# Designs tried in a protein design run: peptides against a protein of PDB entry 6JX3. Part 3

Target 1, 85 residues: chain A of PDB entry 6JX3
Amino acid sequence: AEFRLRPEISVAQTDYGMVLLDGRSGEYWQLNDTAALIVQRLLDGHSPADVAQFLTSEYEVERTDAERDIAALVTSLKENGMALP

## One batch from the design tools (peptide; made by RFdiffusion4, then SolubleMPNN; aimed at target 1 L21 W29 L31 I38; its pose is not in this set)

Design b2_p19_7_s2
Fold by OpenDDE base, seed 2:
Structure b2_p19_7_s2 (fold): chain B 85 residues (1-85), chain A 19 residues (1-19)
Amino acid sequence: as target 1 above (85 residues)
Amino acid sequence: ARVERRAGPHTSIRRLGVL
């Protein structure tokens, strides 16, 4: 399924990185740089496989770690009410 | 309250607060 943020979530770019703001609860979360890259690419329409390849090739992340990061981050964002299930 | 949540090996999210 397509990765999508919940409609109440806004994205802001800050000097400290990407921030996701929940317009209803007011909670805001900062992503670390790798997490931000993953989210950006997924939102741009890249598949998880594309993102894993990107991390492997451009950032020299091991494939297994890349896949773990993508899966864990997506799960976390869903669990924290930022991404649609 | 701020919460740091490690997702994967290289990923984390941090709750900065509530506006």
Scores: peptide ipSAE 0.644, ipTM 0.908, DockQ to the pose 0.844
OpenDDE base, seeds 1, 3, 4, 5: peptide ipSAE 0.597, 0.573, 0.613, 0.569; ipTM 0.894, 0.887, 0.898, 0.879

## One batch from the design tools (peptide; aimed at target 1 E60)

Design b2_p20_1_s1 (made by RFdiffusion4, then SolubleMPNN; its pose is not in this set)
Fold by OpenDDE base, seed 1:
Structure b2_p20_1_s1 (fold): chain B 85 residues (1-85), chain A 20 residues (1-20)
Amino acid sequence: as target 1 above (85 residues)
Amino acid sequence: KKPYVRPRITRLTEPVVAWP
């Protein structure tokens, strides 16, 4: 399924990195560079598998570790109210 | 290849960042 942010979530680029803000609750989360990169690629329509391939080609990470980290991030974004289930 | 840092999200509990 397509990865999407919840409609109330705004994306802000800050000096501290990407921030996701819930416009309804006022809660917000900071993403580190890797998380931001993953989110950006997913929002651009790349699959988790595509993102894993990108990570392994660009960074010193094994495929299985990249896949695990992507899956965990997606789950966290959903559970913490930033991404649609 | 670049060094890999695991993805991380952090809840911000104070208005450290300006709202968009």
Scores: peptide ipSAE 0.671, ipTM 0.897, DockQ to the pose 0.908
OpenDDE base, seeds 2, 3, 4, 5: peptide ipSAE 0.669, 0.670, 0.671, 0.669; ipTM 0.897, 0.897, 0.897, 0.897

Design b2_p20_1_s4 (made by RFdiffusion4, then SolubleMPNN; its pose is not in this set)
Fold by OpenDDE base, seed 3:
Structure b2_p20_1_s4 (fold): chain B 85 residues (1-85), chain A 20 residues (1-20)
Amino acid sequence: as target 1 above (85 residues)
Amino acid sequence: KRPYVRPRITRLTEPVVTWP
């Protein structure tokens, strides 16, 4: 399924990294560089498998670990109201 | 290959009062 942000979520770039803001609650989440990279690639239309391949090619991480980290991030973004189910 | 840092998200929100 396509990864999409909820309509009330805005993306902002700050000096400290990518931030996702909930326009309803005023809550926001800061993403570290790896999380921002993953989200940006998913929003660009890359699959989780594509992202895992990219991570293992560029960084010292095993495929299984990359896949788990991507899945965990996506789950967190959905559970915390940033991404659509 | 570059050093890998696990993805992390951090919530930024105001504190709330918790009642007994």
Scores: peptide ipSAE 0.669, ipTM 0.897, DockQ to the pose 0.356
OpenDDE base, seeds 1, 2, 4, 5: peptide ipSAE 0.675, 0.664, 0.666, 0.666; ipTM 0.894, 0.894, 0.895, 0.896; seed 1 fails the geometry check

Design b2_p20_2_s2 (made by RFdiffusion4, then SolubleMPNN; its pose is not in this set)
Fold by OpenDDE base, seed 4:
Parts: sequence; C-alpha cells; structure tokens
Structure b2_p20_2_s2 (fold): chain B 85 residues (1-85), chain A 20 residues (1-20)
Amino acid sequence: as target 1 above (85 residues)
Amino acid sequence: AKKPYVPASKGITRLGTLPV
C-alpha cells in the first residue's frame, strides 16, 4: 500500500530538521535525520524494501534491521496520527 | 565508507502545540 501523510499534516524543513505539523490540532513533531530520509523516500513512491536497500548501501545497518526500523517508524507515524492507515 | 546508522523508529519527537 502507498505511504501517505494525513491531509492535515504539512512538512517543513527547518534548521533543526524535518518537522511535521498538524494543521488542525497544531501539534508538531521533529524527525531525526534517518526518519526524515525514510519519510521523504516513501513519499516519493519508493517501497519500504527500496528504502531498506538504500539504507544498507549508505549506512552501517543490516537489511533486516533496516526493514524492521522502517516498519516501526511507519507504525509510529500512523499511531501518532501523521500517516494514513 | 558507510555511515553510522541512527535508528529512525524512535526519531519522532512531539515538540508541542502551536496556536492554529
């Protein structure tokens, strides 16, 4: 399934990193660099498997660990009301 | 050389609520 942010969520690039803002509630979250990178690639249409492959090519991380981290991030984004189910 | 990996899954920090 396609990864999508909820329509009320906007993305901003700041000096402190990527920030997600809920335009309805006003809640906002900062993503660390890895999370921002994953979100950007998912939004660009890459699959989690694609992103995991990218991560293992650039970073000292095993494929399985990368895939688990991506899945956990996506779950958190959904649970925190940022990403669509 | 590959860079150190910083996990993303705990890289979401709620900073607060802005007036909207």
Scores: peptide ipSAE 0.702, ipTM 0.923, DockQ to the pose 0.897
OpenDDE base, seeds 1, 2, 3, 5: peptide ipSAE 0.702, 0.700, 0.702, 0.702; ipTM 0.924, 0.923, 0.923, 0.923

Design b2_p20_2_s4 (made by RFdiffusion4, then SolubleMPNN; its pose is not in this set)
Fold by OpenDDE base, seed 5:
Structure b2_p20_2_s4 (fold): chain B 85 residues (1-85), chain A 20 residues (1-20)
Amino acid sequence: as target 1 above (85 residues)
Amino acid sequence: AKKPYVSAAKGITRLGTLPV
């Protein structure tokens, strides 16, 4: 299944970096640069495997660690009501 | 050269709630 944000979620680029805003509750979250990069690539249609490959090619991170980080991020975004299940 | 990696999963911070 493709990664998608919930319909009520808006993406804003701010001085704090990428921010996700829930237009229903008003709650908003800041993503660090790595999280923003992953979200952007997933939204662009890249698979988690694609993103992991990209991360290992550009950053000092092992494949397993990248995969775990992506999975944990996605889980958090779903649990916080930002991403669709 | 590859860049230092910073965790994404640990990089989610709740900023607050806006009046919407």
Scores: peptide ipSAE 0.686, ipTM 0.921, DockQ to the pose 0.926
OpenDDE base, seeds 1, 2, 3, 4: peptide ipSAE 0.672, 0.671, 0.671, 0.673; ipTM 0.919, 0.918, 0.919, 0.918

Design b2_p20_5_s1 (made by RFdiffusion4, then SolubleMPNN; its pose is not in this set)
Fold by OpenDDE base, seed 5:
Structure b2_p20_5_s1 (fold): chain B 85 residues (1-85), chain A 20 residues (1-20)
Amino acid sequence: as target 1 above (85 residues)
Amino acid sequence: KRPYVRPAIRRLPPSVRVEF
């Protein structure tokens, strides 16, 4: 399924990386570089499998670790109200 | 290949203001 942010979420690039703002609660969430990269690619329409392949090609990470890290990030984004289920 | 850092998200304290 398509990865999408909730409509109340805004994205900004800052000196310390990607930040998401929940326009309703006023909460700010900072993403590290890896998380930002994953989110950007998912928003561009790449599948989690695509992203895992990209990570293993570019970084010192095994496929299974990349897959688990992507899944955990997506779960966190959904549970914290940033991404649509 | 580049060193890998696991993805992380962090809720910032309410005192932090970010311009959008």
Scores: peptide ipSAE 0.704, ipTM 0.908, DockQ to the pose 0.890
OpenDDE base, seeds 1, 2, 3, 4: peptide ipSAE 0.703, 0.702, 0.701, 0.703; ipTM 0.906, 0.905, 0.903, 0.906

Design b2_p20_5_s2 (made by RFdiffusion4, then SolubleMPNN; its pose is not in this set)
Fold by OpenDDE base, seed 5:
Structure b2_p20_5_s2 (fold): chain B 85 residues (1-85), chain A 20 residues (1-20)
Amino acid sequence: as target 1 above (85 residues)
Amino acid sequence: KKPYVRPSITRLPPSVKVEF
């Protein structure tokens, strides 16, 4: 299914990375560069499989590790109320 | 290929304010 942020989530680009704000709770979450890259590509309409292919092409990572890392990140974003289920 | 760093998210302390 389509990856989407929850309506109450705002995105900012800072000198220290991507930051997500939950406008209801007031919580801030900082993403490292890899997490930000994954989120950006998912929001652009790429599938997790697309992102895994991209990561293995550009970075020193194996496909299985990339897939697990993407899945874990997506799960975390959903569990912490940033992404829609 | 570039070095790979695993993705991470970090909840910032409530005192932190970011301008959007």
Scores: peptide ipSAE 0.706, ipTM 0.909, DockQ to the pose 0.880
OpenDDE base, seeds 1, 2, 3, 4: peptide ipSAE 0.705, 0.704, 0.704, 0.705; ipTM 0.907, 0.906, 0.906, 0.908

Design b2_p20_5_s3 (made by RFdiffusion4, then SolubleMPNN; its pose is not in this set)
Fold by OpenDDE base, seed 5:
Structure b2_p20_5_s3 (fold): chain B 85 residues (1-85), chain A 20 residues (1-20)
Amino acid sequence: as target 1 above (85 residues)
Amino acid sequence: KKPYVRPSITRLPSSVKVEF
């Protein structure tokens, strides 16, 4: 399934990292560099498997850990109303 | 390979304003 942000979510790049704004609730969410990287690649059309492969090739992380971290992030984004289910 | 930091998201205080 395609990863998409909810329509009310805006994205900003700041000196402190990626920030998401929920235009309805007014809530701001800051992503660390790894989370921002994952979100950017997913929005570009890469699958979670693609992102896991990218992470293991570029960073000191094992495939299983990368997959788990990606899945957990996606779940958090959905649960907090930033990403579509 | 670069050091790995696990992904995280943090809800910012309501007083924070960011320009979009």
Scores: peptide ipSAE 0.701, ipTM 0.902, DockQ to the pose 0.882
OpenDDE base, seeds 1, 2, 3, 4: peptide ipSAE 0.700, 0.700, 0.700, 0.701; ipTM 0.902, 0.902, 0.902, 0.902

Design b2_p20_5_s4 (made by RFdiffusion4, then SolubleMPNN; its pose is not in this set)
Fold by OpenDDE base, seed 5:
Structure b2_p20_5_s4 (fold): chain B 85 residues (1-85), chain A 20 residues (1-20)
Amino acid sequence: as target 1 above (85 residues)
Amino acid sequence: KKPYVRPRITRLPASVRVDF
């Protein structure tokens, strides 16, 4: 249940947002502010449900929309080789 | 509450290099 990045993934903070580097393929991925926030909280040990609650408390978003967006992001991170299954 | 922007990830072109 723990969200983890793959060992070959490095994280950088840039003036334009969070960037992930796959050290094996050389691919770079940029995250917008919302994606970075979600990833940071998941890496800190918060559950997707925790993150959804946080988003709905801070932003103009409904719970179901937040949950869907978190799930879609996690899926994308796994499918693109950034997060462990 | 703050305006909500949906999360997005974007693969950057191979020419882009970021300092880590």
Scores: peptide ipSAE 0.702, ipTM 0.904, DockQ to the pose 0.886
OpenDDE base, seeds 1, 2, 3, 4: peptide ipSAE 0.701, 0.699, 0.700, 0.700; ipTM 0.903, 0.903, 0.903, 0.902; seed 4 fails the geometry check

Design b2_p20_8 (made by RFdiffusion4)
Pose (drawn by RFdiffusion4):
Structure b2_p20_8 (pose): chain A 85 residues (1-85), chain P 20 residues (1-20)
Amino acid sequence: as target 1 above (85 residues)
Amino acid sequence: SAAAAARARRLEVPTYTRRP
């Protein structure tokens, strides 16, 4: 249940936002503000459920949408090689 | 830096409006 980045992933905070770099493939990705917030909270050890609660308390988003959006992001992070399965 | 940003791929969540 623990969200983890793949070992070769590095992170930078930049003027454009949070960036993930794959040290092996050389692919690098930009996360928007919400994606960065979700990833940071997941890395802190919070559950996706915790993050959904946070998003609905802080942003104009329904819980159901928050859960789906978090799930889609995590799936995308796994699909693109940033996060471990 | 702008050129690197243009080359960066995107992972996004829809932009949310913050509660007042």

Design b2_p20_8_s2 (made by RFdiffusion4, then SolubleMPNN; from b2_p20_8, 11 letters changed)
Fold by OpenDDE base, seed 4:
Structure b2_p20_8_s2 (fold): chain B 85 residues (1-85), chain A 20 residues (1-20)
Amino acid sequence: as target 1 above (85 residues)
Amino acid sequence: MDEFAARLGRIEVRRLRRRP
């Protein structure tokens, strides 16, 4: 399924990294560089598998760890109302 | 602001909330 943010979520770049802002609640989430990179690539239309391959090529990370981290992030973003199911 | 940080391996997501 295509990864998409919920309509009320905005992306902002800050001096401290990527921030996701909920325009309804006013809550926001700061992402570290790895999380931001994953979100950016997913929003650009890359699959989780594509992102895992990218991470393993650019960073010293095992494929299984990259896949788990991406899956956990996507789940977290959905559960916290940032991404569509 | 009150903060909640979640760490997922190499991923970090920090939720920020305004204090009441």
Scores: peptide ipSAE 0.236, ipTM 0.692, DockQ to the pose 0.083
OpenDDE base, seeds 1, 2, 3, 5: peptide ipSAE 0.199, 0.157, 0.165, 0.234; ipTM 0.644, 0.659, 0.649, 0.692

## One batch from the design tools (peptide; aimed at target 1 A35 S57)

Design b2_p21_1 (made by RFdiffusion4)
Pose (drawn by RFdiffusion4):
Structure b2_p21_1 (pose): chain A 85 residues (1-85), chain P 21 residues (1-21)
Amino acid sequence: as target 1 above (85 residues)
Amino acid sequence: KKPYVKPSITRLSDPAVRAAF
């Protein structure tokens, strides 16, 4: 149940936002503010459920949408090689 | 509450941003 980045992933905070770099493939990705917030909280050890609660308390989003959006982001991070399955 | 922006990721090729590593 622990969200983990793949070992070759590095992170930078930039003027454009959070960036993830794959040191092996050389692919690098930009996360928008909400994606970055979700990833940071997941890396802290919070559950996706915790993050959904945070998002609904802080932003104008329904809990159901927050859960789906978190799940889609995590799926995308796995699909694109940034997060371990 | 703040406006919600759906989470997204975008692949980049900009060398200037790449230099952050």

Design b2_p21_1_s1 (made by RFdiffusion4, then SolubleMPNN; from b2_p21_1 with K2R K6R S13T V17L R18K)
Fold by OpenDDE base, seed 3:
Structure b2_p21_1_s1 (fold): chain B 85 residues (1-85), chain A 21 residues (1-21)
Amino acid sequence: as target 1 above (85 residues)
Amino acid sequence: KRPYVRPSITRLTDPALKAAF
């Protein structure tokens, strides 16, 4: 299934980086640059595999590590109520 | 290739940042 944010989640670019806000609870989260890059690419329609390939081509990271990091981020976003299951 | 930093998310508590939305 495609990666999607929950409808109550707003996205903003701030001096602190990319931020996601839950309009219902008021909870909000800062993403570091790597997390923001991953989320932006997923929202643009790239698959996790596409993102892993991108990371390994641009950064000093192994494919397995990139895949694990993407999966862990997606899980965190779902568990913290930002992304749809 | 560029140095790699693992992705991370951090819960924020700054009221001014909340007000920016």
Scores: peptide ipSAE 0.649, ipTM 0.896, DockQ to the pose 0.903
OpenDDE base, seeds 1, 2, 4, 5: peptide ipSAE 0.647, 0.647, 0.647, 0.647; ipTM 0.895, 0.895, 0.895, 0.895

Design b2_p21_1_s2 (made by RFdiffusion4, then SolubleMPNN; from b2_p21_1 with K6R S13T V17L R18K)
Fold by OpenDDE base, seed 3:
Structure b2_p21_1_s2 (fold): chain B 85 residues (1-85), chain A 21 residues (1-21)
Amino acid sequence: as target 1 above (85 residues)
Amino acid sequence: KKPYVRPSITRLTDPALKAAF
């Protein structure tokens, strides 16, 4: 399934990093650099597997850990109303 | 390879950031 943000979510780059705002609730979230990188790649059409490969090639992380971290982030974004199911 | 930091999201309460949208 394609990763997509909910239509009410806005994206901004701030001095604090990438921020996502829910236009209906007013709730907003800061992403750290790794989370922002993952989200940007997913939104650009890369699969979670693609992102895991990217992370393991660039960073000191094992494939299984990268896959788990990506999955956990995606789940959090869905559960907190930022990404579509 | 670069040091790895696990991804994280944090709910914010700074009204200045909210106003920027």
Scores: peptide ipSAE 0.650, ipTM 0.895, DockQ to the pose 0.899
OpenDDE base, seeds 1, 2, 4, 5: peptide ipSAE 0.649, 0.649, 0.648, 0.649; ipTM 0.894, 0.895, 0.895, 0.895

Design b2_p21_5 (made by RFdiffusion4)
Pose (drawn by RFdiffusion4):
Structure b2_p21_5 (pose): chain A 85 residues (1-85), chain P 21 residues (1-21)
Amino acid sequence: as target 1 above (85 residues)
Amino acid sequence: KVKKPYVPASGSAGLRLLGTL
């Protein structure tokens, strides 16, 4: 249940936002503000459920949408090699 | 409490490939 980045992933905070770098493939990705917030909270050890609660309390989003959006992001992070399965 | 507008975190707007080094 723990969200983890793959070992070769590095992170930078930049003027454009949060960036993930795959040190093996050389692919690098930009996360928007909400994606960065979700990843940061997941890395802190919070559950996706915790993050959904945070998102609905802080932003104009329904809980159902927050859960779906978190799940889609995590799936995308796994799909694109940034997060461990 | 005033909430901020939510921007979706997934898809090409939430996760954008910048390139390969």

Design b2_p21_5_s2 (made by RFdiffusion4, then SolubleMPNN; from b2_p21_5, 6 letters changed)
Fold by OpenDDE base, seed 3:
Structure b2_p21_5_s2 (fold): chain B 85 residues (1-85), chain A 21 residues (1-21)
Amino acid sequence: as target 1 above (85 residues)
Amino acid sequence: MVKRPYVPGSGPAGLRRLGRL
């Protein structure tokens, strides 16, 4: 399924990195550089498998660790009301 | 090609809650 943010979520690029803002609750989160890269590629239409392949090709990370980090991030974004299920 | 260092996330999967507006 397509990865999408919830309608009330906005994205901002700040001096300190990518930030997600919930326009209803007012809560906001900062993504570290790795998480921001993952989210950006998912929003661009890449699959989690595509992103894992990208991470292992560009960074010193094993495939299984990349897959786990992507899955954990997606789960966290959904559970915190930032991404659609 | 030299692979870049992989920086793991602090907090839940690379997210850090900053506050509420």
Scores: peptide ipSAE 0.336, ipTM 0.799, DockQ to the pose 0.731
OpenDDE base, seeds 1, 2, 4, 5: peptide ipSAE 0.333, 0.315, 0.330, 0.333; ipTM 0.795, 0.794, 0.798, 0.797

Design b2_p21_5_s3 (made by RFdiffusion4, then SolubleMPNN; from b2_p21_5 with K1M A9P S12P L17R)
Fold by OpenDDE base, seed 5:
Structure b2_p21_5_s3 (fold): chain B 85 residues (1-85), chain A 21 residues (1-21)
Amino acid sequence: as target 1 above (85 residues)
Amino acid sequence: MVKKPYVPPSGPAGLRRLGTL
């Protein structure tokens, strides 16, 4: 399924990186560079498999690790109310 | 091309709750 943020989530670029803000609860989260890159590519319509391929092409990471890390991030974003299930 | 160092996106370093506004 398509990766999407919940409608109440806003994305901001700060001096310290990408931040996601929940406009209802007021909770906000900072993403590191890798997490931000994954989120950006998923929002652009790339699949998790596409993103894993991109990561292994650009970064010193193995495919299995990239796949695991993407899945873990997506799960966290859903559990923390930032991404739609 | 030269591959870049990789920092995992998961855990508290990748996704850090900053607080509540």
Scores: peptide ipSAE 0.656, ipTM 0.917, DockQ to the pose 0.938
OpenDDE base, seeds 1, 2, 3, 4: peptide ipSAE 0.652, 0.648, 0.653, 0.648; ipTM 0.914, 0.913, 0.914, 0.911

Design b2_p21_8_s1 (made by RFdiffusion4, then SolubleMPNN; its pose is not in this set)
Fold by OpenDDE base, seed 3:
Order: sequence, then C-alpha cells, then structure tokens
Structure b2_p21_8_s1 (fold): chain B 85 residues (1-85), chain A 21 residues (1-21)
Amino acid sequence: as target 1 above (85 residues)
Amino acid sequence: MAKKPYVRPRITRLPPSVVVP
C-alpha cells in the first residue's frame, strides 16, 4: 500500500525543519533531516525499497540498517496518527 | 562524491506553544 498522511495532518517547513501538524489534536511533530527526507520521498511515490537504495547511495549506512530505520519511522508515523495504516 | 554521514531518522513531539506553522 502507498504511504499517505491522514487527512487531518498538515506539512509545514520551519527554521527547525519539517513539522507535521495534527489539525484535530493540535499536536506538532518535528522531523530531523533524515526523517524529513524519507517522508518527502515516500509522499512523492517512492517505495521504501527505493528510499533505502537512495540512502545507501548517498549516506554512510548499510542497506539493512536503512531498511530498518525506514520501517521503524513508517511504523511510528502510523502509530502516532500521522500516516494512514 | 564521498557518502555523507548518516543520522538515524527521528521524530519529536512538540507542544503547540513552541511551534507555529
């Protein structure tokens, strides 16, 4: 299934990086640079596998570690109400 | 050229009084 944000979630850029805002609860979630990069690519239609390949080509990270980190981030975004299951 | 240092992805919950979109 494709990665999508919940309809109540808005994306904002701040001086501290990407922020996701829940319009119902008022919660803000700040993403570090790596998390923002992953989310941006997923929202742009890249698969987690595509993103893992991108990370290993650009950064000092092993494929299995990149895959783990992407999966953990996606899970966190879903569990914290930002992304659709 | 050379690969960049890798930082693991992190998300941090912030109170609404701190961040304004």
Scores: peptide ipSAE 0.667, ipTM 0.898, DockQ to the pose 0.859
OpenDDE base, seeds 1, 2, 4, 5: peptide ipSAE 0.666, 0.663, 0.664, 0.665; ipTM 0.897, 0.896, 0.896, 0.897

Design b2_p21_8_s2 (made by RFdiffusion4, then SolubleMPNN; its pose is not in this set)
Fold by OpenDDE base, seed 3:
Structure b2_p21_8_s2 (fold): chain B 85 residues (1-85), chain A 21 residues (1-21)
Amino acid sequence: as target 1 above (85 residues)
Amino acid sequence: MEKKPYVRPRITRLPASVVVP
């Protein structure tokens, strides 16, 4: 299914990078540059496969590693209440 | 151009006591 944030989650840009804020609890998650890049592309409608291709073309990473890291990030975002299942 | 060094994606949780600017 399409990657989407939960309704209570908002995106903010800070001096320290992208932040996902839970409007109900006030808790938030800070993303490093790679995580922010992945999330931004997924929210723009790119598939995980598209993102993996982008990563391997721009960065010193193998396709398998990129796919693993994207999948792990998506899982983490879902399990920690930021993304819809 | 030369490929950039790769850093694995990382997320860090911060509590409500920390105000987002």
Scores: peptide ipSAE 0.664, ipTM 0.897, DockQ to the pose 0.806
OpenDDE base, seeds 1, 2, 4, 5: peptide ipSAE 0.662, 0.661, 0.661, 0.662; ipTM 0.897, 0.896, 0.895, 0.896

Design b2_p21_8_s3 (made by RFdiffusion4, then SolubleMPNN; its pose is not in this set)
Fold by OpenDDE base, seed 3:
Structure b2_p21_8_s3 (fold): chain B 85 residues (1-85), chain A 21 residues (1-21)
Amino acid sequence: as target 1 above (85 residues)
Amino acid sequence: MRKKPYVRPKITRLPPDVVVP
């Protein structure tokens, strides 16, 4: 399924990295560089598999670890109300 | 070019009193 942010979520770029803001609750989360990269690629229409391939080509990470970390991030974004189910 | 060091993805909830630019 397509990765999408919830409609109330806004993306802000700060000096400290990407931040996701909930316009209804006022809650917001900072993403580190890796998380921001993953989210950006998913929002651009890349699949989790595409993102895993990208990570393994650019970084010192194994495919299985990249896939696990992407899945865990997506789950966290959904559970914390940032991404649609 | 050599692959970059990998850092696991992390999200951090910010406290409500912090102003985000």
Scores: peptide ipSAE 0.673, ipTM 0.899, DockQ to the pose 0.902
OpenDDE base, seeds 1, 2, 4, 5: peptide ipSAE 0.672, 0.670, 0.671, 0.672; ipTM 0.898, 0.898, 0.898, 0.899

Design b2_p21_8_s4 (made by RFdiffusion4, then SolubleMPNN; its pose is not in this set)
Fold by OpenDDE base, seed 3:
Structure b2_p21_8_s4 (fold): chain B 85 residues (1-85), chain A 21 residues (1-21)
Amino acid sequence: as target 1 above (85 residues)
Amino acid sequence: MAKRPYVRPRITRLPDSVVVP
């Protein structure tokens, strides 16, 4: 399934990076550069596999570690109410 | 060119007092 943010979530760009805001609860979450990169690519329609390939091509990370980190981030975004299941 | 250093993805909950522009 495609990666999508929940409808109540807004994206803001700040001097400190990407921030996700829940318009209902008022909760804010800051993403570091890697998390923001992953989210942006997923929102652009890239698959987790595409993102893993991108990370291993550009950064000092192994494929299995990239896949783990992407999966963990996606899970966290879903569990914390930012992304749709 | 050489690959960039990798930093694991991280999300951090901000306190309620934070105002996002």
Scores: peptide ipSAE 0.667, ipTM 0.898, DockQ to the pose 0.899
OpenDDE base, seeds 1, 2, 4, 5: peptide ipSAE 0.665, 0.663, 0.665, 0.666; ipTM 0.897, 0.897, 0.897, 0.898

## One batch from the design tools (peptide; made by RFdiffusion4, then SolubleMPNN; aimed at target 1 L21 N32 T34; its pose is not in this set)

Design b2_p22_6_s2
Fold by OpenDDE base, seed 3:
Structure b2_p22_6_s2 (fold): chain B 85 residues (1-85), chain A 22 residues (1-22)
Amino acid sequence: as target 1 above (85 residues)
Amino acid sequence: KKYIRPSITRLTDPALIAQARA
């Protein structure tokens, strides 16, 4: 299934990086550069596998670690009400 | 390049929230 943000979530760019705003709860979540990169690629239509391949090609990270980190991030985004199930 | 694990952090600093909102 495609990765999508919940309809009440908006994206803002700040001097400190990407921030997700929940218009319902009023919560704000800051993403570090790696998280922002992952989210941006997923929103662009790349699969988690695509993102993992990208990370391993650009950074000193093993495929398994990249996959785990992507999965954990996606889970966090869903659990905190930012991404659709 | 050096890999930094992805992270998300809930913002509670009023100044940072104001910047994000603007």
Scores: peptide ipSAE 0.650, ipTM 0.897, DockQ to the pose 0.832
OpenDDE base, seeds 1, 2, 4, 5: peptide ipSAE 0.648, 0.645, 0.648, 0.648; ipTM 0.896, 0.896, 0.896, 0.897

Design b2_p22_6_s3
Fold by OpenDDE base, seed 5:
Structure b2_p22_6_s3 (fold): chain B 85 residues (1-85), chain A 22 residues (1-22)
Amino acid sequence: as target 1 above (85 residues)
Amino acid sequence: KAYQRPSIRRLTDPEVIAKARA
C-alpha cells in the first residue's frame, strides 16, 4: 500500500525539522529527525522494509526495533489524521 | 550514528510555527 498524506496536510521544512500542518484543524505537528527521515522515504516510494534496511545501515538500531518504530509511526500518523489509511 | 525513536508532537513553539507559515 502506498503511503500518502491526507490532502489537507501540508509539509514545511524548518530549522527545527519537519512540520506537518493540518489545514482543517489548524494543528501543527513536529517530527523529530528520525520520523522526518522515515516519512520522507515513504513519500518517495520506499517500502517500510526499505526504510528499515536503511535505518539499520545508517543508525545503531536493530532491524526488529526499526520495523516496530516505523510501524508505530505510520499508525500514529494515520490515527492523528495526517496519513491516509 | 546514534538512533532516536521516531516521534511526532503537537507543536506550540511560536518561532517554529512562524517559520512553518512562511
Scores: peptide ipSAE 0.648, ipTM 0.892, DockQ to the pose 0.821
OpenDDE base, seeds 1, 2, 3, 4: peptide ipSAE 0.647, 0.646, 0.648, 0.648; ipTM 0.892, 0.891, 0.892, 0.892

